# Ledger of designs, part 46: peptides against a protein of PDB entry 3J47

Target 1, 121 residues: chain A of PDB entry 3J47
Amino acid sequence: IRLTNQLKSLKGLQSKLKDVVEYLDKVINKELPINHTILGKLQDVFNLLPNLGTPDDDEIDVENHDRINISNNLQKALTVKTNDELMVIYISNLVRSIIAFDDLIENKIQNKKIQEQRVKD

## One batch from the design tools (peptide; made by RFdiffusion4, then SolubleMPNN)

Design b2_p16_8_s3 (from b2_p16_8, 10 letters changed)
Fold by OpenDDE base, seed 3:
Structure b2_p16_8_s3 (fold): chain B 121 residues (1-121), chain A 16 residues (1-16)
Amino acid sequence: as target 1 above (121 residues)
Amino acid sequence: SLTQQIKETLEEIKKL
């Protein structure tokens, strides 16, 4: 009973993984529009996967070299995209901080003008 | 104003 339920769950995950591959193929072939939300979630999954391109140093078969290069290229592409997304968030936060600082300066200038008027009356 | 250009840039970033 417990082993049959685990096998059923694993078959369910394999089916979902196949559906994801078929979706990506349709997006690459321009049969479907790019959905950034789906691609972001796929990127999260790939960032949680162990490095499929670090074989422990003891079996460099020539077929592994192409897989290592593909894995390194995928990791590099994911890293670049993550850095670009983080840069946009950083710029957005910097901009919010500049606005808040400008509003603080304006408030201080106005308060100083009000105090200078009260000392003249 | 600088504040207005900054707000416009933030709204453009949110559309990407």
Scores: peptide ipSAE 0.031, ipTM 0.572, DockQ to the pose 0.021
Fold by OpenDDE base, seed 2:
Structure b2_p16_8_s3 (fold): chain B 121 residues (1-121), chain A 16 residues (1-16)
Amino acid sequence: as target 1 above (121 residues)
Amino acid sequence: SLTQQIKETLEEIKKL
């Protein structure tokens, strides 16, 4: 009973994983628009998976080299995307800081002009 | 692309 339920649950997970692959194929082929919410949730799932790309340094089986490369390529792609998102946030904050600084300069220039007028009167 | 890398990783997990 427990083993049959675990096997049924695993088969259900395998079916769902297949549906996700078929969805990603349609997105890659431009048959469906990219859903950023689905992609974000998939990214979260992959971040929760054990790093399939760190061989514990003790099992150098030559057959693992392709799996290690795929996991490392995913991690690199996730890191690049995260860096690009952080860069956009950083630039947005930098622009806000520059605008606030420009407003401060303009306020100082206006205050100086008002003081110069008051000294002439 | 990130989407392609996600796909490749899912296909490898499916073989396990």
Scores: peptide ipSAE 0.023, ipTM 0.633, DockQ to the pose 0.101
Fold by OpenDDE base, seed 5:
Structure b2_p16_8_s3 (fold): chain B 121 residues (1-121), chain A 16 residues (1-16)
Amino acid sequence: as target 1 above (121 residues)
Amino acid sequence: SLTQQIKETLEEIKKL
């Protein structure tokens, strides 16, 4: 019973992975538009996977070299994408900080003008 | 592209 349920769950996961590949093929072939939400969710899934490019040192077979290269290429692309996203967040926070600082300066200038008027009256 | 690399990685996972 337990083993049969695990096998059924694994087959269900394999089917879902097939559907994701078929979706990516349609996007690559321009049959479907890019959905950034789907790509973001795929990125989240890959960030939760162990690094598929670190073989434990005990089987250097030629088939592992292609897997290592593909994993390294994915990791590099995810790193570049993450850096671009962090840069956009950083710039957005910098702009917000500059605006908040400008508003602070203007508020201080206005408060000073109000105090100078109260001393003349 | 990131999409192509995701695809290639998923195809390698299917061979496992």
Scores: peptide ipSAE 0.023, ipTM 0.620, DockQ to the pose 0.054
Fold by OpenDDE base, seed 1:
Structure b2_p16_8_s3 (fold): chain B 121 residues (1-121), chain A 16 residues (1-16)
Amino acid sequence: as target 1 above (121 residues)
Amino acid sequence: SLTQQIKETLEEIKKL
């Protein structure tokens, strides 16, 4: 009973992973619009994955070298994308702060002109 | 104006 339930749970996880791959293929083929919330959750899943590039130092079989390279390429691609997203957020916040500062200066100039007119009347 | 160009750039960034 316990082993059959573990196998059923693993098959259920495998089915969900297949559904995620089929979704990504449809997004790559432009059959579905990009959902940034789904992509963000996938990035979180990959950031929680153990580094698939640390085989314990004692089994250097040639088949592990290709898996290490694929894992390192995926981690590098995720790091680049995360850095670009953070840079866009940072620039957007700077731009908003500059606009708010310009609007504040203009409001102070207008208020000063209104006060100078009221003192002349 | 510079403020208009900055607003347009911000709206383009939101579409990415």
Scores: peptide ipSAE 0.026, ipTM 0.566, DockQ to the pose 0.021

Design b2_p16_8_s4 (from b2_p16_8, 9 letters changed)
Fold by OpenDDE base, seed 3:
Structure b2_p16_8_s4 (fold): chain B 121 residues (1-121), chain A 16 residues (1-16)
Amino acid sequence: as target 1 above (121 residues)
Amino acid sequence: SLQQQIKEVLEEIKKL
């Protein structure tokens, strides 16, 4: 029973992967418009995959050179996207730090004014 | 305020 359920789940995953390939082929053939949300999620899946094809540098088969170039171009494109996402996170954290610092300065100025009033009374 | 200017910049980035 448990093993049969695992095999059924794996067959379901294989069917979903086939549907993704068929979608990508239709987008490449311009049969469907590019959906940036779907492409973004596919890129996240590929970022979680271990590098399927760093060939160990010792199999110089000429057919592998095009696959290596495609893999390297895909890896480079995914790395650039990841760097851009990290840059947005960095800027967001920097902005939050600047706001918190501004609020701290304002609070110190207000506290100083309150102390100067208490010394005059 | 600085907070308002930052919110405006963030809304412009979301429109790209």
Scores: peptide ipSAE 0.033, ipTM 0.611, DockQ to the pose 0.021
Fold by OpenDDE base, seed 5:
Structure b2_p16_8_s4 (fold): chain B 121 residues (1-121), chain A 16 residues (1-16)
Amino acid sequence: as target 1 above (121 residues)
Amino acid sequence: SLQQQIKEVLEEIKKL
């Protein structure tokens, strides 16, 4: 029973990972627009994954040094990309907040002008 | 307007 439930959960995770790959393929093929929120969550998943290029400590063969360097370069590239995407999201949210604040000020100015007109009539 | 200044900044960011 416990092992069967773990296998079922793992199969469910595999299906979800497949759906993510299919989404990324559609984005790469320009069939779907880039969604920065989805990419940010995917990057969080990749940052939580153990470095996919640390082989278990028991096979020190010279081929592992290139894989470790590729994985470290990939992890560094993912971290830089994550930081740049988070910065773009942050700037976008800041800009939206500034626009919303400007709209609030304009609405208050308009309401004040309407009140001043009603007092003159 | 503030909206025009924001638009100019966004167009500068797109050029980077």
Scores: peptide ipSAE 0.038, ipTM 0.676, DockQ to the pose 0.017
Fold by OpenDDE base, seed 1:
Structure b2_p16_8_s4 (fold): chain B 121 residues (1-121), chain A 16 residues (1-16)
Amino acid sequence: as target 1 above (121 residues)
Amino acid sequence: SLQQQIKEVLEEIKKL
């Protein structure tokens, strides 16, 4: 149940990211006016992205004492667990930001359609 | 895995 809900949430996120791309394309093509609030939220999303680019794979200190290895393995396991928990929190916040952004995009697209209909009428 | 799916989503965001 919990894993299935996470997978559904992730698929929903992918759909919303597609909507973001479609919005940006419409802005680039001048089909929609630039909305600085929407762009600000997009910037917030990018600023939240962790630098995925450096696992420091360079602490190969091979030498000395089985007792230090058990303490280091426990500390490493706790650090990994904490990092995974922080990553889940981070992704959850990122998802909320993207959802809020998508809702703003949809609202702006709908408002434009309503305005265009009123001018035809 | 969940981690792989998270990584894929982050890479998609990075391409925006």
Scores: peptide ipSAE 0.026, ipTM 0.647, DockQ to the pose 0.254
Fold by OpenDDE base, seed 4:
Structure b2_p16_8_s4 (fold): chain B 121 residues (1-121), chain A 16 residues (1-16)
Amino acid sequence: as target 1 above (121 residues)
Amino acid sequence: SLQQQIKEVLEEIKKL
């Protein structure tokens, strides 16, 4: 019973991972638009993954070293890309905040001019 | 780098 439940849970996880891969392939192929909310959640998952590239020091088989290096390079590439994407989002929000602040200043200047005109009339 | 370009844009915005 316990082992069967673990296998069922693992198969369920494998199915979900397959669905994520299929989604990413569709996004890469431009069949689906990029959803930043999904990408952000996927990034959170990757950040919670144990470093796929710290081999626990206990099994240096040479075949694992290439897989570990590929996994490390992928994780580093994902981390760099994630940082760049987060920076673009941050800048976009900053620019929006600056524009909104500028509009607020302009509105205050216009309101002041209207009040000064009303006092002259 | 993208980070350097961002820093330049932020410094330009700060001068505005």
Scores: peptide ipSAE 0.037, ipTM 0.668, DockQ to the pose 0.017

## One batch from the design tools (peptide; made by RFdiffusion4, then SolubleMPNN)

Design b2_p17_1_s1 (from b2_p17_1, 11 letters changed)
Fold by OpenDDE base, seed 4:
Order: sequence, then structure tokens, then C-alpha cells
Structure b2_p17_1_s1 (fold): chain B 121 residues (1-121), chain A 17 residues (1-17)
Amino acid sequence: as target 1 above (121 residues)
Amino acid sequence: SLLQELQKQVDEQLKKL
């Protein structure tokens, strides 16, 4: 029972991972538009992956070193891309907030001028 | 405004990512 449930859970995870790959292939082939929310969640998953590049010092077979290096380079590239995308989103939100604040200040200045004119008439 | 032009540039960079 316990082993069967673990195997079922692992098969379920494998199926979900396959669906993600199929989605990414469709995005790469321009069959689907890029969804930044899905990409951000995938990036969060990759950022939570253990550092695949600490081979426990005890079994460095030379063939594992190349696969580990590729996995580390991919993880590093994904982390850098995530940081750049998040930075641009942050700057965009900051600029929008500043514009909204500027519009609020301008509206307050205009309202004050209208009140000062009404007191002079 | 200068801020609207800055927002436009940021939005253009977002489209390139």
C-alpha cells in the first residue's frame, strides 16, 4: 500500500512534468503566447531545486561531472534570467506608482487653485 | 510627460524579454 501510493504519486509528478514540457515546446514553437505568470512559477520551482552541482565528494565519476556542470549552468542561467525579469517588472511597477502619485499631486494642486479662485470671486 | 516616456521604455524592454 505505501509503496504503491509513492509510485502513483511519482507517476503523477512525471505526468505533470511532461505536460509542462509540452507547454514549453508549444510556446517555443509560437503555437501559444508566452504566459509570464507560468514562466515565473516555473522559475520559482527551479530556484527551489537543490544545488545539483555539489556532488557529494565521494562519487565523482567523470561522466557525472559533465551532467552536473550542465545542470548548474542551466540553473544559474535561469536564476539570472529570473532576476532580470523581476527587476524589469519591479521598475515598471515603481514607474506606474510614481505616475499615479504625480497625477494625485497634480489633481490636489488643481483643486487647491480652484478653491483659491472661488474665495477671490 | 517624462515619466510616461520612461514607462514606455520599460514596457518595450518587457516585450523583449
Scores: peptide ipSAE 0.067, ipTM 0.737, DockQ to the pose 0.019
Fold by OpenDDE base, seed 5:
Structure b2_p17_1_s1 (fold): chain B 121 residues (1-121), chain A 17 residues (1-17)
Amino acid sequence: as target 1 above (121 residues)
Amino acid sequence: SLLQELQKQVDEQLKKL
């Protein structure tokens, strides 16, 4: 019973991970827009993942310390890169939103002027 | 506008990602 439930849970996780990969592939291929909420959650997942580059070798070999440092440096570099990418995308969306508001304001001002002219004629 | 130039710069950065 317990083992069967664990296997079922792992299969469910595997299916969800596959769906995430398929989503990311579509985003990379520009078939879907980038979703910041999904990327942020993926980043959180990667930050919670144990160092996937170390087998659980309970042997304190000096070579594992260098591998751990390289893996930690790579993970840190990937985290920083992902943060910078998300920041650029966030700023992009913010700028687009500000421009859209500016255009909306200008359109409202113009429409008001046209209405005021029509009332004077 | 200044905002359009800012958008252009941001879009150029996005193309480099």
Scores: peptide ipSAE 0.064, ipTM 0.738, DockQ to the pose 0.019
Fold by OpenDDE base, seed 1:
Structure b2_p17_1_s1 (fold): chain B 121 residues (1-121), chain A 17 residues (1-17)
Amino acid sequence: as target 1 above (121 residues)
Amino acid sequence: SLLQELQKQVDEQLKKL
């Protein structure tokens, strides 16, 4: 019973990971817009991932120390890169929103000037 | 505008990531 439930949970996790990969592929291919909430949750998952360079082999052979350090450095580098990418995308969207707001203000100012001219004539 | 230049710089940084 406990082992069957663990296997079912693992299969469910595998299915969800597949859906995440398919989503990321669609984002990479520009088929879907970047969703910051999804990417933030993916970062949380990567930050919680155990070091992908520890083989589950209970042989603490001293030769694995370099592979563990490389894996930790890779995980840290991926986390930093993904954070920087998300920040750049966030700032890009923020700047676009500000530009659109400024254009709206300018259009309102121009419309007001046109109305004030029509009332003087 | 200054904001358009900032947007351009941000988009250039995005292309480098």
Scores: peptide ipSAE 0.070, ipTM 0.738, DockQ to the pose 0.020
Fold by OpenDDE base, seed 3:
Parts: structure tokens; sequence; C-alpha cells
Structure b2_p17_1_s1 (fold): chain B 121 residues (1-121), chain A 17 residues (1-17)
């Protein structure tokens, strides 16, 4: 029973991965519009993949070397994109924090002026 | 303000990601 359920779950995962590949092929062929939300989720999946390590240069058949180079180039491209996304988020949060701090300073100055007027009256 | 314009530009870049 447990082993049969694991095999069924694995077959279900394989079917879903095939559907993702077919979707990507249609996007590459311009048959479907690019969906940024789907691409972002796919990027998250690739970031969770084990580093398709450079197996030591000494044991790789030429066909595996090309696949590894393609994989490393893809992982590098995904890392650069992730860093750019995180940089934009960081700058956005920094700017919001500076604006909030400026508003607090202005509120403090106004409150001080109101208190100085009340002491003169 | 300049900071508000910068925030707007950053938010526009976030929408393109």
Amino acid sequence: as target 1 above (121 residues)
Amino acid sequence: SLLQELQKQVDEQLKKL
C-alpha cells in the first residue's frame, strides 16, 4: 500500500513536469503570451534544485558537458535575475523608510511649534 | 518630492518583474 501510493504520487509529479515543459515550449514558440507569475514560480523551483554541480571535468562525456554548461548558464542567469529583483525590493523598502522618517521629523517640528505657541498664550 | 518620484519608479520596475 505505501509503496504503491509513492509510485502513484511520483507518476503524478512526472505528468505535471511534462505539462510545464509543454507550456514553456509554447511560450518560446510565441504561441502563448509570457506570464510573469508562472515564470517567477518556475524560477523558485530552479532555485530549490540542487546545484547541477560541475562534476569534476575529468569524467564527463562531451554530451554531458554541453548539458552541464547549459544548466550552469541557466542557473547563473536565474541568480542574476533574482539579485536584480531583490535589489529593487530593497531600494523600494529603503525609500519608504526614509519617507516615513521624514514625516516623523516634520510631525515633531509641528508639535514643537504648537507647544511653543501654547506657552506664549 | 524627489523621494516620491523615486518610489514611483521603483514600484514601476517591481510591476515589470
Scores: peptide ipSAE 0.062, ipTM 0.738, DockQ to the pose 0.020

Design b2_p17_1_s2 (from b2_p17_1, 11 letters changed)
Fold by OpenDDE base, seed 1:
Structure b2_p17_1_s2 (fold): chain B 121 residues (1-121), chain A 17 residues (1-17)
Amino acid sequence: as target 1 above (121 residues)
Amino acid sequence: SLLEQLQQQVDQQLQKL
């Protein structure tokens, strides 16, 4: 019973991971827009992942310590890179929104000036 | 504008990541 439930949970996790990979492939191929909420949750998952460089082999051979350190450094580097990328995208979208707002204000000011001129004539 | 220059810098940083 406990083993069967663990296997069912693992199969469910595998299916979800497949869906995530398919989503990421679509984002990479520009078929879908970047969703920062999804990417943030993926970062949280990667931050919670155990070191993928530990082979599940119960042989603590000293040679595995270098592979574990490399895996940890790679995971940290990937997390930092992805965070920086997301921040740049966020700032880019924020700046675009501010520009669009400024253009709207300028257009309103110009329209008001044109109306004030027409009333004086 | 200054904001457009900022946007261009951000977009250039995005392309480097």
Scores: peptide ipSAE 0.054, ipTM 0.706, DockQ to the pose 0.020
Fold by OpenDDE base, seed 2:
Structure b2_p17_1_s2 (fold): chain B 121 residues (1-121), chain A 17 residues (1-17)
Amino acid sequence: as target 1 above (121 residues)
Amino acid sequence: SLLEQLQQQVDQQLQKL
């Protein structure tokens, strides 16, 4: 019973993975528009995968070297893209905070000038 | 303001990601 359920779950995961590959192929071929929300979720999945680029040094069969290099390049590319996205979000939030602070300073300066005029009249 | 123009450029970059 437990083994049969695990095999069924693994087959279900394999089917879903095939559907994701078919979706990505359609996006690459421009048959479907790029959905950034789906791509972001795929990045999250890849970031949760164990580093496919650290094969424990004990099972490097020479035939896997090209697949390992491709996986490492993909993981590096996803890490760089995620870092760039986070950097842009950080800069956006920083600029918004600076604008809000500048507006607060300008409002205080204007309020002070208005009070100084009312004391002279 | 100059800062608002900078924020608009950053927001346009965010929408392209």
Scores: peptide ipSAE 0.052, ipTM 0.704, DockQ to the pose 0.020
Fold by OpenDDE base, seed 3:
Structure b2_p17_1_s2 (fold): chain B 121 residues (1-121), chain A 17 residues (1-17)
Amino acid sequence: as target 1 above (121 residues)
Amino acid sequence: SLLEQLQQQVDQQLQKL
């Protein structure tokens, strides 16, 4: 029973991965519009994949070398994109924090002016 | 403010990602 359920779950995952590949092929062929939300989720999946490591240069058949180079180039491209996304988020949060700090300073100045007026009256 | 304009530009970049 447990082993049969694991095999069924694995077959279900394989079917879903095939559907993702077919979707990507349609996007590459311009048959479907690019969906940034789907591409972002796919990027998250690739970031969770074990590094398609450089197996040590000494044991790789020429056909595996091309696949490894393609994989390394893909991983590098995904890393650059992730860094750019994180940079934009960081700058956005920094600007929001500065604006909030400026608003606190202005509120403190206004409160001080109100208190100085109340002491003169 | 200048900071609000910068925030708006950053938010527009976030929406393109």
Scores: peptide ipSAE 0.053, ipTM 0.696, DockQ to the pose 0.020
Fold by OpenDDE base, seed 5:
Structure b2_p17_1_s2 (fold): chain B 121 residues (1-121), chain A 17 residues (1-17)
Amino acid sequence: as target 1 above (121 residues)
Amino acid sequence: SLLEQLQQQVDQQLQKL
């Protein structure tokens, strides 16, 4: 019973991970727009993942400490890079939204002026 | 507009990612 439930849970997780990969592939291929909320959640997942680059060698070799530090530095650098990328995309969307609002405001002002002119004639 | 110039700069940064 417990083992079967664990296997079912792992299969469910595997299916969800597959769906995430398929989503990312569609985003990379420009078939879907970038969703910041999904990317932020993926970052959170990657930040919670143990360092996948170290096999559980229970041997305290000094070389593993340097590899762990390099991997941690690489993971930190990737996290920073991805945060900067997400920030740029966020700013881009914010700017686009502001422009769209400005255009909407200008259109409303122009429409109001046209209506006021038609009432005076 | 100033906003359009800002948008162009941001789009250029996005193309470099």
Scores: peptide ipSAE 0.047, ipTM 0.688, DockQ to the pose 0.019

Design b2_p17_1_s3 (from b2_p17_1, 11 letters changed)
Fold by OpenDDE base, seed 4:
Structure b2_p17_1_s3 (fold): chain B 121 residues (1-121), chain A 17 residues (1-17)
Amino acid sequence: as target 1 above (121 residues)
Amino acid sequence: SLLEKLQKEVDEQLKKL
């Protein structure tokens, strides 16, 4: 029973990973539009993966080295892309904060002018 | 404003990532 449930859960995970690959293939082939929310969530999943490229020193068979290098290069590329996206989001939020501050200053200047006019009349 | 144009350009760059 416990082993059968673990096998069923693993098969379920494998099916979901296949669905993600099929989705990415459709996006690459321009059959579907890029959904940045889905890509961001996939990047979060990859950022939570343990470093797939620390070979435990004891089982470096030469065939594992190429797979480890490919996985590390992919993880590094995803991390760089995530950092670039976060940087642009940070700049966007900074600009929004500056605009909101400018609008606040303009509103205070206008209110001050209205008060000064009411004191002169 | 100039700041609104800058915000629009940043939002367009976000859509290209």
Scores: peptide ipSAE 0.055, ipTM 0.695, DockQ to the pose 0.020
Fold by OpenDDE base, seed 3:
Structure b2_p17_1_s3 (fold): chain B 121 residues (1-121), chain A 17 residues (1-17)
Amino acid sequence: as target 1 above (121 residues)
Amino acid sequence: SLLEKLQKEVDEQLKKL
């Protein structure tokens, strides 16, 4: 029973991965519009994949070398994109924090002016 | 303000990602 359920779950995952590949092929062929939300989720999946690491340079058949180079180029491209996304988020949060701080300063100045008027009256 | 314009531009870039 447990082993049969694991095999069924694995077959279900394989089917879903095939559907993702077919979707990407349609996007590459311009048959479907680019969906940034789907691409972002796919990027998260690739960031969780074990580094399709350089197996040590000494044991790589020439056919594996091309696949490894493609994988390394893909991982590099995903890393650059992730860094750019994080930079934009960081700058956005920094600007929001500065605006909030400016509003607090202005509120403090106004409160001080109100208190000085109340002491003169 | 200048900061509000910068925030708007950053938010527009976030929407393109």
Scores: peptide ipSAE 0.052, ipTM 0.684, DockQ to the pose 0.020
Fold by OpenDDE base, seed 2:
Structure b2_p17_1_s3 (fold): chain B 121 residues (1-121), chain A 17 residues (1-17)
Amino acid sequence: as target 1 above (121 residues)
Amino acid sequence: SLLEKLQKEVDEQLKKL
């Protein structure tokens, strides 16, 4: 019973993974619009995957070396892209906050000048 | 302002990602 449930769960995961691949192929072929929310979730999944490129030192079959290198390069590329996106978002939010603060200061200075003029008149 | 130019450049980089 427990083993059969694990096998069923693994088959279900394999089917879902196939559906994701088919979705990505359609996006690459421009058959479907890019959904950034789906891509972000896929990046999160890849970031949660154990480094597929640390083979536990005990089974370096030479045929897996190319697949491991491709997986590592993909994971590195996804990590770099995610970091660049987050960095740009962070900088954009900082700049917006600084501009809003500068505008607030300028508005306070102008309002003070207008009040000082009204008291002199 | 200089800050508005910086914001525009950051927003252009966001559009390229």
Scores: peptide ipSAE 0.054, ipTM 0.691, DockQ to the pose 0.019
Fold by OpenDDE base, seed 5:
Structure b2_p17_1_s3 (fold): chain B 121 residues (1-121), chain A 17 residues (1-17)
Amino acid sequence: as target 1 above (121 residues)
Amino acid sequence: SLLEKLQKEVDEQLKKL
């Protein structure tokens, strides 16, 4: 019973991870827009993952401390890189939104001018 | 516009990621 439930839970997790990969592939291929909320949650997941590069060697060898430091430095570097990437994407979307508002404002001004001209004629 | 230039620069940065 317990083992079967664990296996079912792991299969469920695997399915969800597959769905995430398929989503990311669609985003990379520009089939879907970037969703910052999803990327932020994925980042949180990666930050909660134990160092996937250290086997659970329960042996306190001095060499593992350097590997842990390298892995932590790599993970930190990846986290910083991901944050910078997300920041650039955020700024991009912000700029696009501002342009869209500017275009909307200009269109409204032009439409108002056209209406005012039609009332004078 | 200035905004279009900014958008272009941001899009160029996105292509480098």
Scores: peptide ipSAE 0.049, ipTM 0.681, DockQ to the pose 0.019

